# Ledger of designs, part 31: peptides against a protein of PDB entry 2AZE

Target 1, 148 residues: chain A of PDB entry 2AZE
Amino acid sequence: AQECQNLEVERQRRLERIKQKQSQLQELILQQIAFKNLVQRNRHAEQQASRPPPPNSVIHLPFIIVNTSKKTVIDCSISNDKFEYLFNFDNTFEIHDDIEVLKRMGMACGLESGSCSAEDLKMARSLVPKALEPYVTEMAQGTVGGVF
Target 2, 101 residues: chain B of PDB entry 2AZE
Amino acid sequence: GRLEGLTQDLRQLQESEQQLDHLMNICTTQLRLLSEDTDSQRLAYVTCQDLRSIADPAEQMVMVIKAPPETQLQAVDSSENFQISLKSKQGPIDVFLCPEE

## One batch from the design tools (peptide; aimed at target 1 D97, target 2 P69 A75)

Design b1_p17_5_s3 (made by RFdiffusion4, then SolubleMPNN; from b1_p17_5, 6 letters changed)
Fold by OpenDDE base, seed 5:
Structure b1_p17_5_s3 (fold): chain B 148 residues (1-148), chain C 101 residues (1-101), chain A 17 residues (1-17)
Amino acid sequence: as target 1 above (148 residues)
Amino acid sequence: as target 2 above (101 residues)
Amino acid sequence: SKLEELSQKFNKRMASL
């Protein structure tokens, strides 16, 4: 019936929206864990050193990085007010945002790749509010694909 | 019947979406709290050693870019064109290398 | 593309926090 078909279309629309929100939620959780874990690490490190690191030795979030071979020739054009940059490379380059950097540093406890040990999972759970712990567990198990 | 089943499915999906929205609100709240906490922001940094661990400066040049909000980034990486363009509206862009590279 | 995705993520990231 036409009515059933209309509802099926709506059902599919909702399923797709839920899938998108699941992806967004997972990313938000990973960001939260990564940021809190980073702050915790640095706090501990500064306590052990009994002093903060030199100002020029650290990069505060947010940032991005661009990496390329040292042999790559780079031409840079900068506006006088530094509002505009243009980089031309003679070879390939890579761009990574700070979130990806944190993930590669292990700040998300391997949760992003499903490589989460029991200890990693414990850490991850400790860095989120209680209401998010079940979802963190599902992420670690790779079972977030379904609708709950 | 089929109609009743679909109606029930839609109701369940609505409940699931509402739960996701709730969890997302919790997450955004936590991130906001981190952004508003001065001590957390002071400690929200990586070191050059961290960057070396993921991109070895012995083999790679690593540029760090700090830009204000709403900065536009465009990049092309093809066999004949390798380009990055940055355009800021709110302030200057800072580009630098780690001192120990 | 991957670069387009990165550009979008960067723009979004810099607009927040």
Scores: peptide ipSAE 0.165, ipTM 0.906, DockQ to the pose 0.590
OpenDDE base, seeds 1, 2, 3, 4: peptide ipSAE 0.098, 0.141, 0.115, 0.123; ipTM 0.901, 0.902, 0.902, 0.902

Design b1_p17_5_s4 (made by RFdiffusion4, then SolubleMPNN; from b1_p17_5, 9 letters changed)
Fold by OpenDDE base, seed 5:
Structure b1_p17_5_s4 (fold): chain B 148 residues (1-148), chain C 101 residues (1-101), chain A 17 residues (1-17)
Amino acid sequence: as target 1 above (148 residues)
Amino acid sequence: as target 2 above (101 residues)
Amino acid sequence: SELKKISERLNKRMKSL
C-alpha cells in the first residue's frame, strides 16, 4: 500500500541519518582518545625528563602537514600579511591533518582500524567516560555498523 | 501486519538516534573540557621525531602548516597540476619545515 | 574523489578549531 511505501521511505531516511551519526560519533571518540593519550604520553615524558621540551622542538595542535619527495620542486607565494599562501609543486604530494597524524602515531590505540590488542582496548576504555565504553568495545570488535 | 511492523521500526529507530545524540553530546563535552584545560593544551603537541616516524625527512620533505580557524584549503593533485592554496580569515598562517636528523 | 574528501575534512577541521 501507499502508506507502507511512505513509511519505507521514512525508514530508509532515518537509517541513513543514523549511519551518518554513527560515523560522526566514531570520529569524535577517536579524537578524544587520541588527544587524551597524547597528553598523557607527553606528561609522562616530561616527568621522566624533569623538564619540558625546548619551545622550538614541539608542534602544538592544531596543525596540518604536507609531505612530498625531497626531489619535488616547490614554488611558494605569500601575501604581505601572510593571510594567503600558494604552493606549486612539480610532483604529487600528501596532506594530513593532526588527527590523522595522531592515529598513525598509535594515539587512537588502533581503534580506528579495529586492530586493538587487549592492552590497547584497556587504554582506550580508560580514556573515555563510562557511558562511551560499550561503544568503544563495539568499535574494537567491528560491530558498530548495525542498529542497536 | 506490515504497517504495524514499520511503525514499530520507526519508533525503535527514533530511540536509537536519541541514544546516538546523547553519546555525541558526551563526546563533545569531553572535547570542550580538553580545550578549556590549560595544562592539557600545553601538553597537546607532537615532536619532529613523531613526524619523522610518519614521514621520514630523509626521503620526504615534511612541511607543517599552522593556520587559524576558518582557513580555507584547496588542493589540486593531477598529472598536469599540483597545487595547494591557503586563505585565512582570522590571522596569519605559519609554515615551517621539519628538519632532517 | 579522494582528494576532495581530504580537502573537505581538512577544511571542516580547520573551521572547528
Scores: peptide ipSAE 0.047, ipTM 0.890, DockQ to the pose 0.720
OpenDDE base, seeds 1, 2, 3, 4: peptide ipSAE 0.021, 0.038, 0.022, 0.029; ipTM 0.879, 0.887, 0.877, 0.884

Design b1_p17_6 (made by RFdiffusion4)
Pose (drawn by RFdiffusion4):
Structure b1_p17_6 (pose): chain A 148 residues (1-148), chain B 101 residues (1-101), chain P 17 residues (1-17)
Amino acid sequence: as target 1 above (148 residues)
Amino acid sequence: as target 2 above (101 residues)
Amino acid sequence: SELEEISERINQKLESL
């Protein structure tokens, strides 16, 4: 019984590591797909009607987005060297990652929520190495859990 | 008995984790190759029209923050106001708005 | 609590870069 207790806690410890790692693997696959999709969208857009986009109308990754109501008062304070910043808000604001932005743009082909059309899924499968294809299929069905 | 049952479980979980690590390994390698690729990095950008479909600078204000790696972001819910603090240990941080308003 | 979760998420991202 004593030895069985030790094996059970070890088992539960491993089950926790696998559960964390599955979520990490899924996120990484989405990023791999989203990045590659964004790059190919821009590579194609730069063909259509030549001359690359003006530098001010473009934002390179990585970045963070903050949005609040147009009325919301913001108070900005900056350190000399611009290493430190402080913002005060008199209302609710939202913070979004670039990956989250790319997902909302549909760059991950709806795979973040299994919301893929046949073309979306085909696009997602082609942007990932063959060894990752089964796991992409698992993500598309939502049958990722059960903890294997 | 149960001891053999748990030992068999530990073996399944060991093999499963080795497989997961392998796939993660392939996955992070793909991301590393993308980061080392100059043409991809040059093309890894979003337009102002992109940031619109997720929050347009017509009704809502949009702020873009670009801080070097390892910088800290603290968000605070005071008794009366909200705050965002950014502390970069190395390198300056950049902040700007979107053109359409 | 939601703001702390956002802070942790962003800090983890920035450390992973």

Design b1_p17_6_s1 (made by RFdiffusion4, then SolubleMPNN; from b1_p17_6, 5 letters changed)
Fold by OpenDDE base, seed 5:
Structure b1_p17_6_s1 (fold): chain B 148 residues (1-148), chain C 101 residues (1-101), chain A 17 residues (1-17)
Amino acid sequence: as target 1 above (148 residues)
Amino acid sequence: as target 2 above (101 residues)
Amino acid sequence: SELQEISERLNKRLQSL
C-alpha cells in the first residue's frame, strides 16, 4: 500500500541519518581518546624527565602536516599579512591532520581499525565517561554498524 | 501486519537516534572540557620524534601548518598539477619545519 | 575522489578548531 511505501521511505531516511550520526560519534570518541592519551603520555614523560621539553621541540595541537619527497621542488607564495599561502609542487604530496597523526601514533589505541588488544581496550575505556564505555566496546568488536 | 511493523520500527529508530544524540553530547562536552583545561592544552603536543615515526625525515620533508579556525584548504594532486592553497579568515598562518630537518 | 574526501575532512577539522 501507498502508506507502507511512505513509511519505508521514512524508515530508510532515518536509517541513513543514524548511520551518519554513528560515524560522527565514533570519530568524536576517537578524538577524545587520542587527546586524553596524548596528554597522559606527555605528562608521564615530563615527570620522568623532571622538566618540560624545549619549546622549539614540540608542536601543539591543532596542526596539519604536509609531507613529500626531499627531492620535490616547492614554490611558496605568501600574502603580506600571511593570511594566504600558495604552494606549488613538482611532484605528489600527502596531507594529514593532527587527528590522523595521533591515530598513526597509536593514541587511539587501535580502536579506529578494530585492532585493540585487551590492554588497548582497557586504556580506551579508561579515557571515556562511563556512559560511552559500551560504545567503545562495540567499536572494538566492530559490531556498531550491525545493530540495525 | 506490515504497517504495524513499520510503525514499530520507526519508534525504535527514534529511540536509537535519541540515544546517539545523547552520547554525542557527552563526547562534545568532554572535548570542550579538554579545550578549557589549561594543563591539558599545555600537554597537547607532539614531538619531532613523533613526526619522524610517521614520515621519515631522512627521505621525506615534513611541513607543519598552524592555521586558525575557518581556514580554507584546497589541494590539487594530479599528474599535471600539484598545488595547495590556504586562505585564513581569522589570522595569520604559520608554516615551519622541525628543527632537526 | 580520495583527495576530495581528505580535503573535506581537513576543512571540517579546520572549521572546528
Scores: peptide ipSAE 0.068, ipTM 0.894, DockQ to the pose 0.775
OpenDDE base, seeds 1, 2, 3, 4: peptide ipSAE 0.018, 0.058, 0.061, 0.050; ipTM 0.879, 0.891, 0.892, 0.891

Design b1_p17_6_s2 (made by RFdiffusion4, then SolubleMPNN; from b1_p17_6, 5 letters changed)
Fold by OpenDDE base, seed 5:
Structure b1_p17_6_s2 (fold): chain B 148 residues (1-148), chain C 101 residues (1-101), chain A 17 residues (1-17)
Amino acid sequence: as target 1 above (148 residues)
Amino acid sequence: as target 2 above (101 residues)
Amino acid sequence: SKLKEISERINKRLKSL
């Protein structure tokens, strides 16, 4: 019936919206874990060294990195107020945001790829509020895809 | 019947979405707390050694971009054109290399 | 493309700052 068809359309719409929100939630969880883990690592490192690192030796979040071969020629055009930058390369390049860097550093405990060891999962759970722990567990198991 | 089943499904999906919204609010709150904590922000950094683990400066040059919120990035990477464009709305953009490079 | 996906992710990150 037409009514059932209309409800099927609405059902599919809601399922797609839920899927989008699941993806957004997973990313937020990964960011939270990565940031807290980074802070924890650095706190421990500074305690062991009994001093903070030199100010020019660290890069505070947020940031973006661009990497390319040292042989790549780069031309840069900058506006007077530094509001606009234009980079021209003669070869390929890579771009990464700080979140991607943290993930590659292991700060998200491998949760982003479902590659969590028991220790990784323990760490991940310890860095989120209790209400989020079940979802972290589901992410580690790769079972978040469905509607709960 | 099918109609009753669909109606029930929609109610369940509504509950699921509400739960997701709740969890997202919790996450957003946690991220905000980190942003407002001075000590956490002081410790929210990476080192040149960290960047080397991602892209070795011995073989690659690593350019760091500090851009204000709402900055627009556009990139083209093709055989004929390799380009990055940055346009800020809220302040100047800072670009530099890691000091160890 | 992969670059487009990366750019969109980065722009989303920049917007969320």
Scores: peptide ipSAE 0.383, ipTM 0.924, DockQ to the pose 0.737
OpenDDE base, seeds 1, 2, 3, 4: peptide ipSAE 0.356, 0.365, 0.373, 0.362; ipTM 0.921, 0.922, 0.922, 0.921

Design b1_p17_6_s3 (made by RFdiffusion4, then SolubleMPNN; from b1_p17_6, 5 letters changed)
Fold by OpenDDE base, seed 3:
Structure b1_p17_6_s3 (fold): chain B 148 residues (1-148), chain C 101 residues (1-101), chain A 17 residues (1-17)
Amino acid sequence: as target 1 above (148 residues)
Amino acid sequence: as target 2 above (101 residues)
Amino acid sequence: SELKKISERINKRLASL
């Protein structure tokens, strides 16, 4: 019946939406862990140093980085109000947002790649509310993806 | 029958999605709390050493971009063109080299 | 394609601020 066809379409729609939300949740969890871990690291470091770092030595979130060879020639065109930038490179470049930087720094405890040690997993779990701990465990095991 | 089966599936999927929404709400709440906490904001930073630790071992130039929300970034990376375009609608964009450079 | 994905991710991040 046409009704069954409509429901099947809706079923597929919901399955796709759930899949997308699972991905979004995983990313949000990684962000939370990374941010909290970063803050803890810096707090500890500043306490040990008994002072904050020099203002010009740190980059506060949020940010984007572009890295390229120091030999790369870069031409930059900037609007007078600095609302528009145009960079031209003579060689390849890489772009990373702050989240990716934090992940590569290990702030997400390797959870993003399933490379968590027991200690990493313990840290990751400690940085999320209890309700999210089971999901963190599943992420570490690489078993996320089922519909629950 | 088929109709009953599909109806049951949709109910189960609805419950699953509600569970996901709940978890997402918890997570977004935590992120919001972090963003609203002044001390956390102050401590949410990386160093140039951090940036270089994740960069290519080769000698790299690291450019930092601090852009307002909703800024649009477009990039082209091909043998014919290497380009990054930034357009902001909510204020000026700040671009600088890593301070240690 | 890969750069497109990266750009989309970055733009999404920028939109989330």
Scores: peptide ipSAE 0.409, ipTM 0.923, DockQ to the pose 0.787
OpenDDE base, seeds 1, 2, 4, 5: peptide ipSAE 0.384, 0.396, 0.383, 0.405; ipTM 0.923, 0.924, 0.923, 0.925

Design b1_p17_6_s4 (made by RFdiffusion4, then SolubleMPNN; from b1_p17_6, 6 letters changed)
Fold by OpenDDE base, seed 5:
Structure b1_p17_6_s4 (fold): chain B 148 residues (1-148), chain C 101 residues (1-101), chain A 17 residues (1-17)
Amino acid sequence: as target 1 above (148 residues)
Amino acid sequence: as target 2 above (101 residues)
Amino acid sequence: SKLEEISKKINERLASL
């Protein structure tokens, strides 16, 4: 019947929306874990050193990085007000945001790839509110794909 | 029947989505708390050593970009074109080279 | 493409600040 067909369309729409929200939630969880873990690491490091690092030796979030071979020639065009930048390279480059950098630093405890040890998982769980712990567990197991 | 089954499925999906929304709200709240805590923001940094550890500074040049919110980024990486374009709406963009060890 | 995906994520990050 037409009514059933309408409900099938709505069902599919909701399933797709849920899938999108699951992806968004996973990224939010990873950001939270990475940020808190980074802050914790730096706090401990500064306590051990009994002083903060030199101001010019640190990059505060947020940031973006671009890496390329040292042999790559880069031409940069900048607007007068520095609102616009254009970089031209003569070879390939990589670009990453701060979240990706933190993941590669291990700040998300390998949860992003499901490659976390028992200790990594324990750390990850400790950095989120209690209500999020079950979802962190699912992420570690790679079983988030299901509807709950 | 089929209608009853579909109706039940939709109710279950609605409950699932509501649960996701709840969890997302918890996450965004936590992130907001971090952004509002001055001490956390002071400690929210990476070092040049961190960047070197993931980019091999012996062979790679690492450029750091500090861009305001809502900045637009476009990138092209092909055999014919290698380009990055940045356009800010809220302020100047800062670009600097990560110092070598 | 991979670069398009990365660019999208970066722009989303920039928009969330």
Scores: peptide ipSAE 0.437, ipTM 0.928, DockQ to the pose 0.722
OpenDDE base, seeds 1, 2, 3, 4: peptide ipSAE 0.387, 0.387, 0.426, 0.415; ipTM 0.924, 0.924, 0.926, 0.926

Design b1_p17_7 (made by RFdiffusion4; failed a check: the pose's geometry)
Pose (drawn by RFdiffusion4):
Structure b1_p17_7 (pose): chain A 148 residues (1-148), chain B 101 residues (1-101), chain P 17 residues (1-17)
Amino acid sequence: as target 1 above (148 residues)
Amino acid sequence: as target 2 above (101 residues)
Amino acid sequence: SELEELSEKFNAKLAAL
């Protein structure tokens, strides 16, 4: 019984590591897909009607987005060297990652929520190495859990 | 008995984790190759029209923050106001708005 | 609590870069 208790806590410890690692693997696959999709969208857009986009009309990764109502008062304070910043808001604001932006743009082909058309899934499968294809299929069905 | 049952479970979980680590390994390698790729990095950008479909600078205000790696972001809910604090240990941080308003 | 979760998420992201 004593030894069994030790094996059970070890089992539960491993079950937690696997559960964390599955979510990490999924997020990484989405990023891999989103990044590659974004790059190919821009590579193709730069062909259509030559001259690369003007530098000010473009934002390179990595970045963070903050949005609030157009009316919301914002107070900005900046350190000399611009290493430190402080923003005060008199209303609700939202903070979004670039990956989250890329997902909302559909760059991950709806895979973030299994919302893939046949073409979306085909696109997602082609942007990931063959060894990751089964796991992409698992993500597309939402049958990722059950903890293998 | 149960001891063998738990031992068999630990073996299944050991093999499963080895497989997951392998796939993660392949996955992070793909991401590393993308980061080391100059042409991909040059093309890894979003337009102002992109940031629109997720929040357009017509009704809402959009702010872009670009801080070097390892910088800290603290968000605060005061008794009366909201705040965002950015502290970069190395390198300056950049902040700007979107053109359409 | 939602703002703390965002702080932790973005600090983890920025540390991972």

Design b1_p17_7_s1 (made by RFdiffusion4, then SolubleMPNN; from b1_p17_7, 5 letters changed)
Fold by OpenDDE base, seed 5:
Structure b1_p17_7_s1 (fold): chain B 148 residues (1-148), chain C 101 residues (1-101), chain A 17 residues (1-17)
Amino acid sequence: as target 1 above (148 residues)
Amino acid sequence: as target 2 above (101 residues)
Amino acid sequence: SSLKELSEKFNKRLASL
């Protein structure tokens, strides 16, 4: 019947939306864990050193990085007000945002790839509200992809 | 029947989506709290050592870009063109090299 | 991920802060 067909269309729409939200939630969780873990690390480090690091030695979030071979020639054009930049390279480059940097630093405890140890998982769980812990567990197991 | 089954499926999916929305709200709240806490923001940094640990500074040059919100980034990386374009709407963009160890 | 996806992610990231 036409009614059943309409419901099938709606069902498919909802399934797709749920999948998108699952991906978004996972990313939000990883960001939260990474940020809190970073702050915790730095707090501990500063306490041990009994002073903050030199101002010019740290890079506050947010940021992005561009890396390329030291042999790469870079031409940079900058507007007068520094609102516009144009970089031309003579070879390939890579771009990474701060979240990716934090992940590679291990700040997300390997949860992003499902490669976290028991200790990593324990840390990850400790950095999220209680309501999110079950989802963190699912992420670690790689089982989030399923429908509820 | 089929209609009843589909109706039930939709109800279950609605409940699942509501649960996701709830969890996402919790996450966004936590992130907002972090952004509003001055001490957390003070401690939200990486070092040049951190960047060197992931970029192999012996072979790679690492450039850091700090831009305000609403900045547009466009990049082309092909055999014919290698280009990055940045356009800010709210303020100046800061670019610097990560010092070598 | 493609550079396009990364660019979009970056723009969204900055806008959300």
Scores: peptide ipSAE 0.066, ipTM 0.896, DockQ to the pose 0.656
OpenDDE base, seeds 1, 2, 3, 4: peptide ipSAE 0.040, 0.060, 0.056, 0.045; ipTM 0.889, 0.894, 0.893, 0.890

Design b1_p17_7_s3 (made by RFdiffusion4, then SolubleMPNN; from b1_p17_7, 5 letters changed)
Fold by OpenDDE base, seed 5:
Structure b1_p17_7_s3 (fold): chain B 148 residues (1-148), chain C 101 residues (1-101), chain A 17 residues (1-17)
Amino acid sequence: as target 1 above (148 residues)
Amino acid sequence: as target 2 above (101 residues)
Amino acid sequence: SSLEELSQKFNKRLASL
């Protein structure tokens, strides 16, 4: 019947939306873990050193990085007000945002790839509210994707 | 029947989505709290050593870009063109090289 | 992911902070 067909269309739409939200939630969880873990690391480091690091030695979030070979020639054009930048390279480059940098630093405890040890998982769980712990566990197991 | 089954499925999916929305709200709240905490923001940094650890500074040059919100980034990386364009709407963009060890 | 997708992600990230 036409009514059943309409409901099937709606069902598919909802399933797709849920899948998108699951992906968004996973990313938000990883960001939260990474940020809190970073702050915790730095707090501990500063306490051990009994002083903050030199101002010019740190890069506060947010940021992005561009990496390329040292042999790459870069031409940079900058507007007078520094509102516009144009970089031309003679070879390939890579761009990474701060979140990816944090992940590569291990700040997300390997949860992003499902490669977390028991200790990593314990750390990850400790950095999220209680209500999110089951989902963190599910992420670690690689079982996210089902409807709950 | 089929209609009843589909209706039930939709109700279950609605409940699942509501649960996801709830969890996302919790996450966004936590992130907001971090952004509003001055001490957390002070400690939200990486070092040049951190960047060197992931980029092999012996072979790679690492450029850092700090841009204000609403900045537009466009990049082309092909055999014919290698280009990055940045356009800010709210303020100047800061670009610097990560010092070598 | 394509560079365009990455660019959109970065733009969203920068806009949200």
Scores: peptide ipSAE 0.071, ipTM 0.896, DockQ to the pose 0.684
OpenDDE base, seeds 1, 2, 3, 4: peptide ipSAE 0.034, 0.062, 0.057, 0.038; ipTM 0.890, 0.894, 0.894, 0.890

Design b1_p17_7_s4 (made by RFdiffusion4, then SolubleMPNN; from b1_p17_7, 7 letters changed)
Fold by OpenDDE base, seed 5:
Structure b1_p17_7_s4 (fold): chain B 148 residues (1-148), chain C 101 residues (1-101), chain A 17 residues (1-17)
Amino acid sequence: as target 1 above (148 residues)
Amino acid sequence: as target 2 above (101 residues)
Amino acid sequence: SELEAISQRLNARLASL
């Protein structure tokens, strides 16, 4: 019947929206864990050193990284007000945002790929509010995707 | 019947989405708290050593870009064109190499 | 393309800061 067909269309719409929100939530959780873990690491390091790092040795978030071979020739055009940049390379390059950098540093405890040890999982759980712990567990197990 | 089953499914999906919204609100709240905490922001940094652990500075040049919010980034990586374009609307863009390099 | 997807993600990240 037409009524059932309409409801099935709505069902599919909601399922797709839920799937999108699940992906967004997972990313938010990873960001939270990565940020808190980074702050914790740096706090501990500064306490152990009994001093902050030199100002010119650190890069505060947010940032973007571009890497290419040292042999790559780069031409850069900059506007007068530095609002616009144009980079031309003679070879391939890679771009990474700060979140990806943190993930590669292990700040997300390997949760992003579901490759975390029991200790990594424990750390990840400790960096989120209690309400998010079950979802962190599901992420670690790779069981996220079902509708709860 | 089929109609009743679909109706029930939709109600369950609505509840599931509400739960997701709740969890997302918790996450955004936590992230906001971090952004509002001066000490956390002071400690939210990576070092050149961290970057070296990801990209070998002996082989790779690492360029750091600090751009304000709402900055547009476009990149082309093809055999005929290798280009990055940045356009900010809220302030100047800073580009530099890791100072320890 | 993959680069377009990356650019979109980066733009979204920058917009959220």
Scores: peptide ipSAE 0.044, ipTM 0.891, DockQ to the pose 0.754
OpenDDE base, seeds 1, 2, 3, 4: peptide ipSAE 0.038, 0.041, 0.042, 0.034; ipTM 0.890, 0.890, 0.890, 0.887

Design b1_p17_8 (made by RFdiffusion4)
Pose (drawn by RFdiffusion4):
Structure b1_p17_8 (pose): chain A 148 residues (1-148), chain B 101 residues (1-101), chain P 17 residues (1-17)
Amino acid sequence: as target 1 above (148 residues)
Amino acid sequence: as target 2 above (101 residues)
Amino acid sequence: SFTVNLENRTDIEVTVN
């Protein structure tokens, strides 16, 4: 019984590591797909009607987005060297990652929620190495859990 | 008995984790190659029209923050106001708005 | 209230109070 208790806690400890690693693997696959999709969208757009986009109309990764109502008062304070910043808001604001932005743009082909058309899934499968294809299929069905 | 049952479970979980680690290894390698790729980095950008479909600078205000790696972001819910604090240990941070308003 | 969608961001440290 004593030894069984030790094996059970070790089992639960491993089950937690696997559950965390599955979520990490999924996020990483989405990023790999989203990045690659964004790059190919821009590579193609730069062909159509030559001359690369003006530098001010473009934002390179990595970046963070903050949005609030156009009316919301914001108070900005900056350190000399611009290493430190402080923003005060008199209303609700939202903070979004670039990956979240790319997902909302559909760069991850709806795979973030299994919302893939046949073409979306085909696109997602082609942007990932063959060894990751089964796991992409698992993500597309939502049958990722059960903890294997 | 149960001891063998738990031992068999530990073996399944050991093999499953080795497989997961392998896939994660392949996955992070793909991401490393993307980060080391100059042409991909040059093309890894979003337009103002992109940031619109997720929040357009017509009704809402959009702020872009670019801080070097390892910088800290603290968000605070005061008794009366909201705040975002950014502290970069190395390198300056950049902040700007979107053109359409 | 406010929303922070930086649960999986790894290049920065995020703290919510």

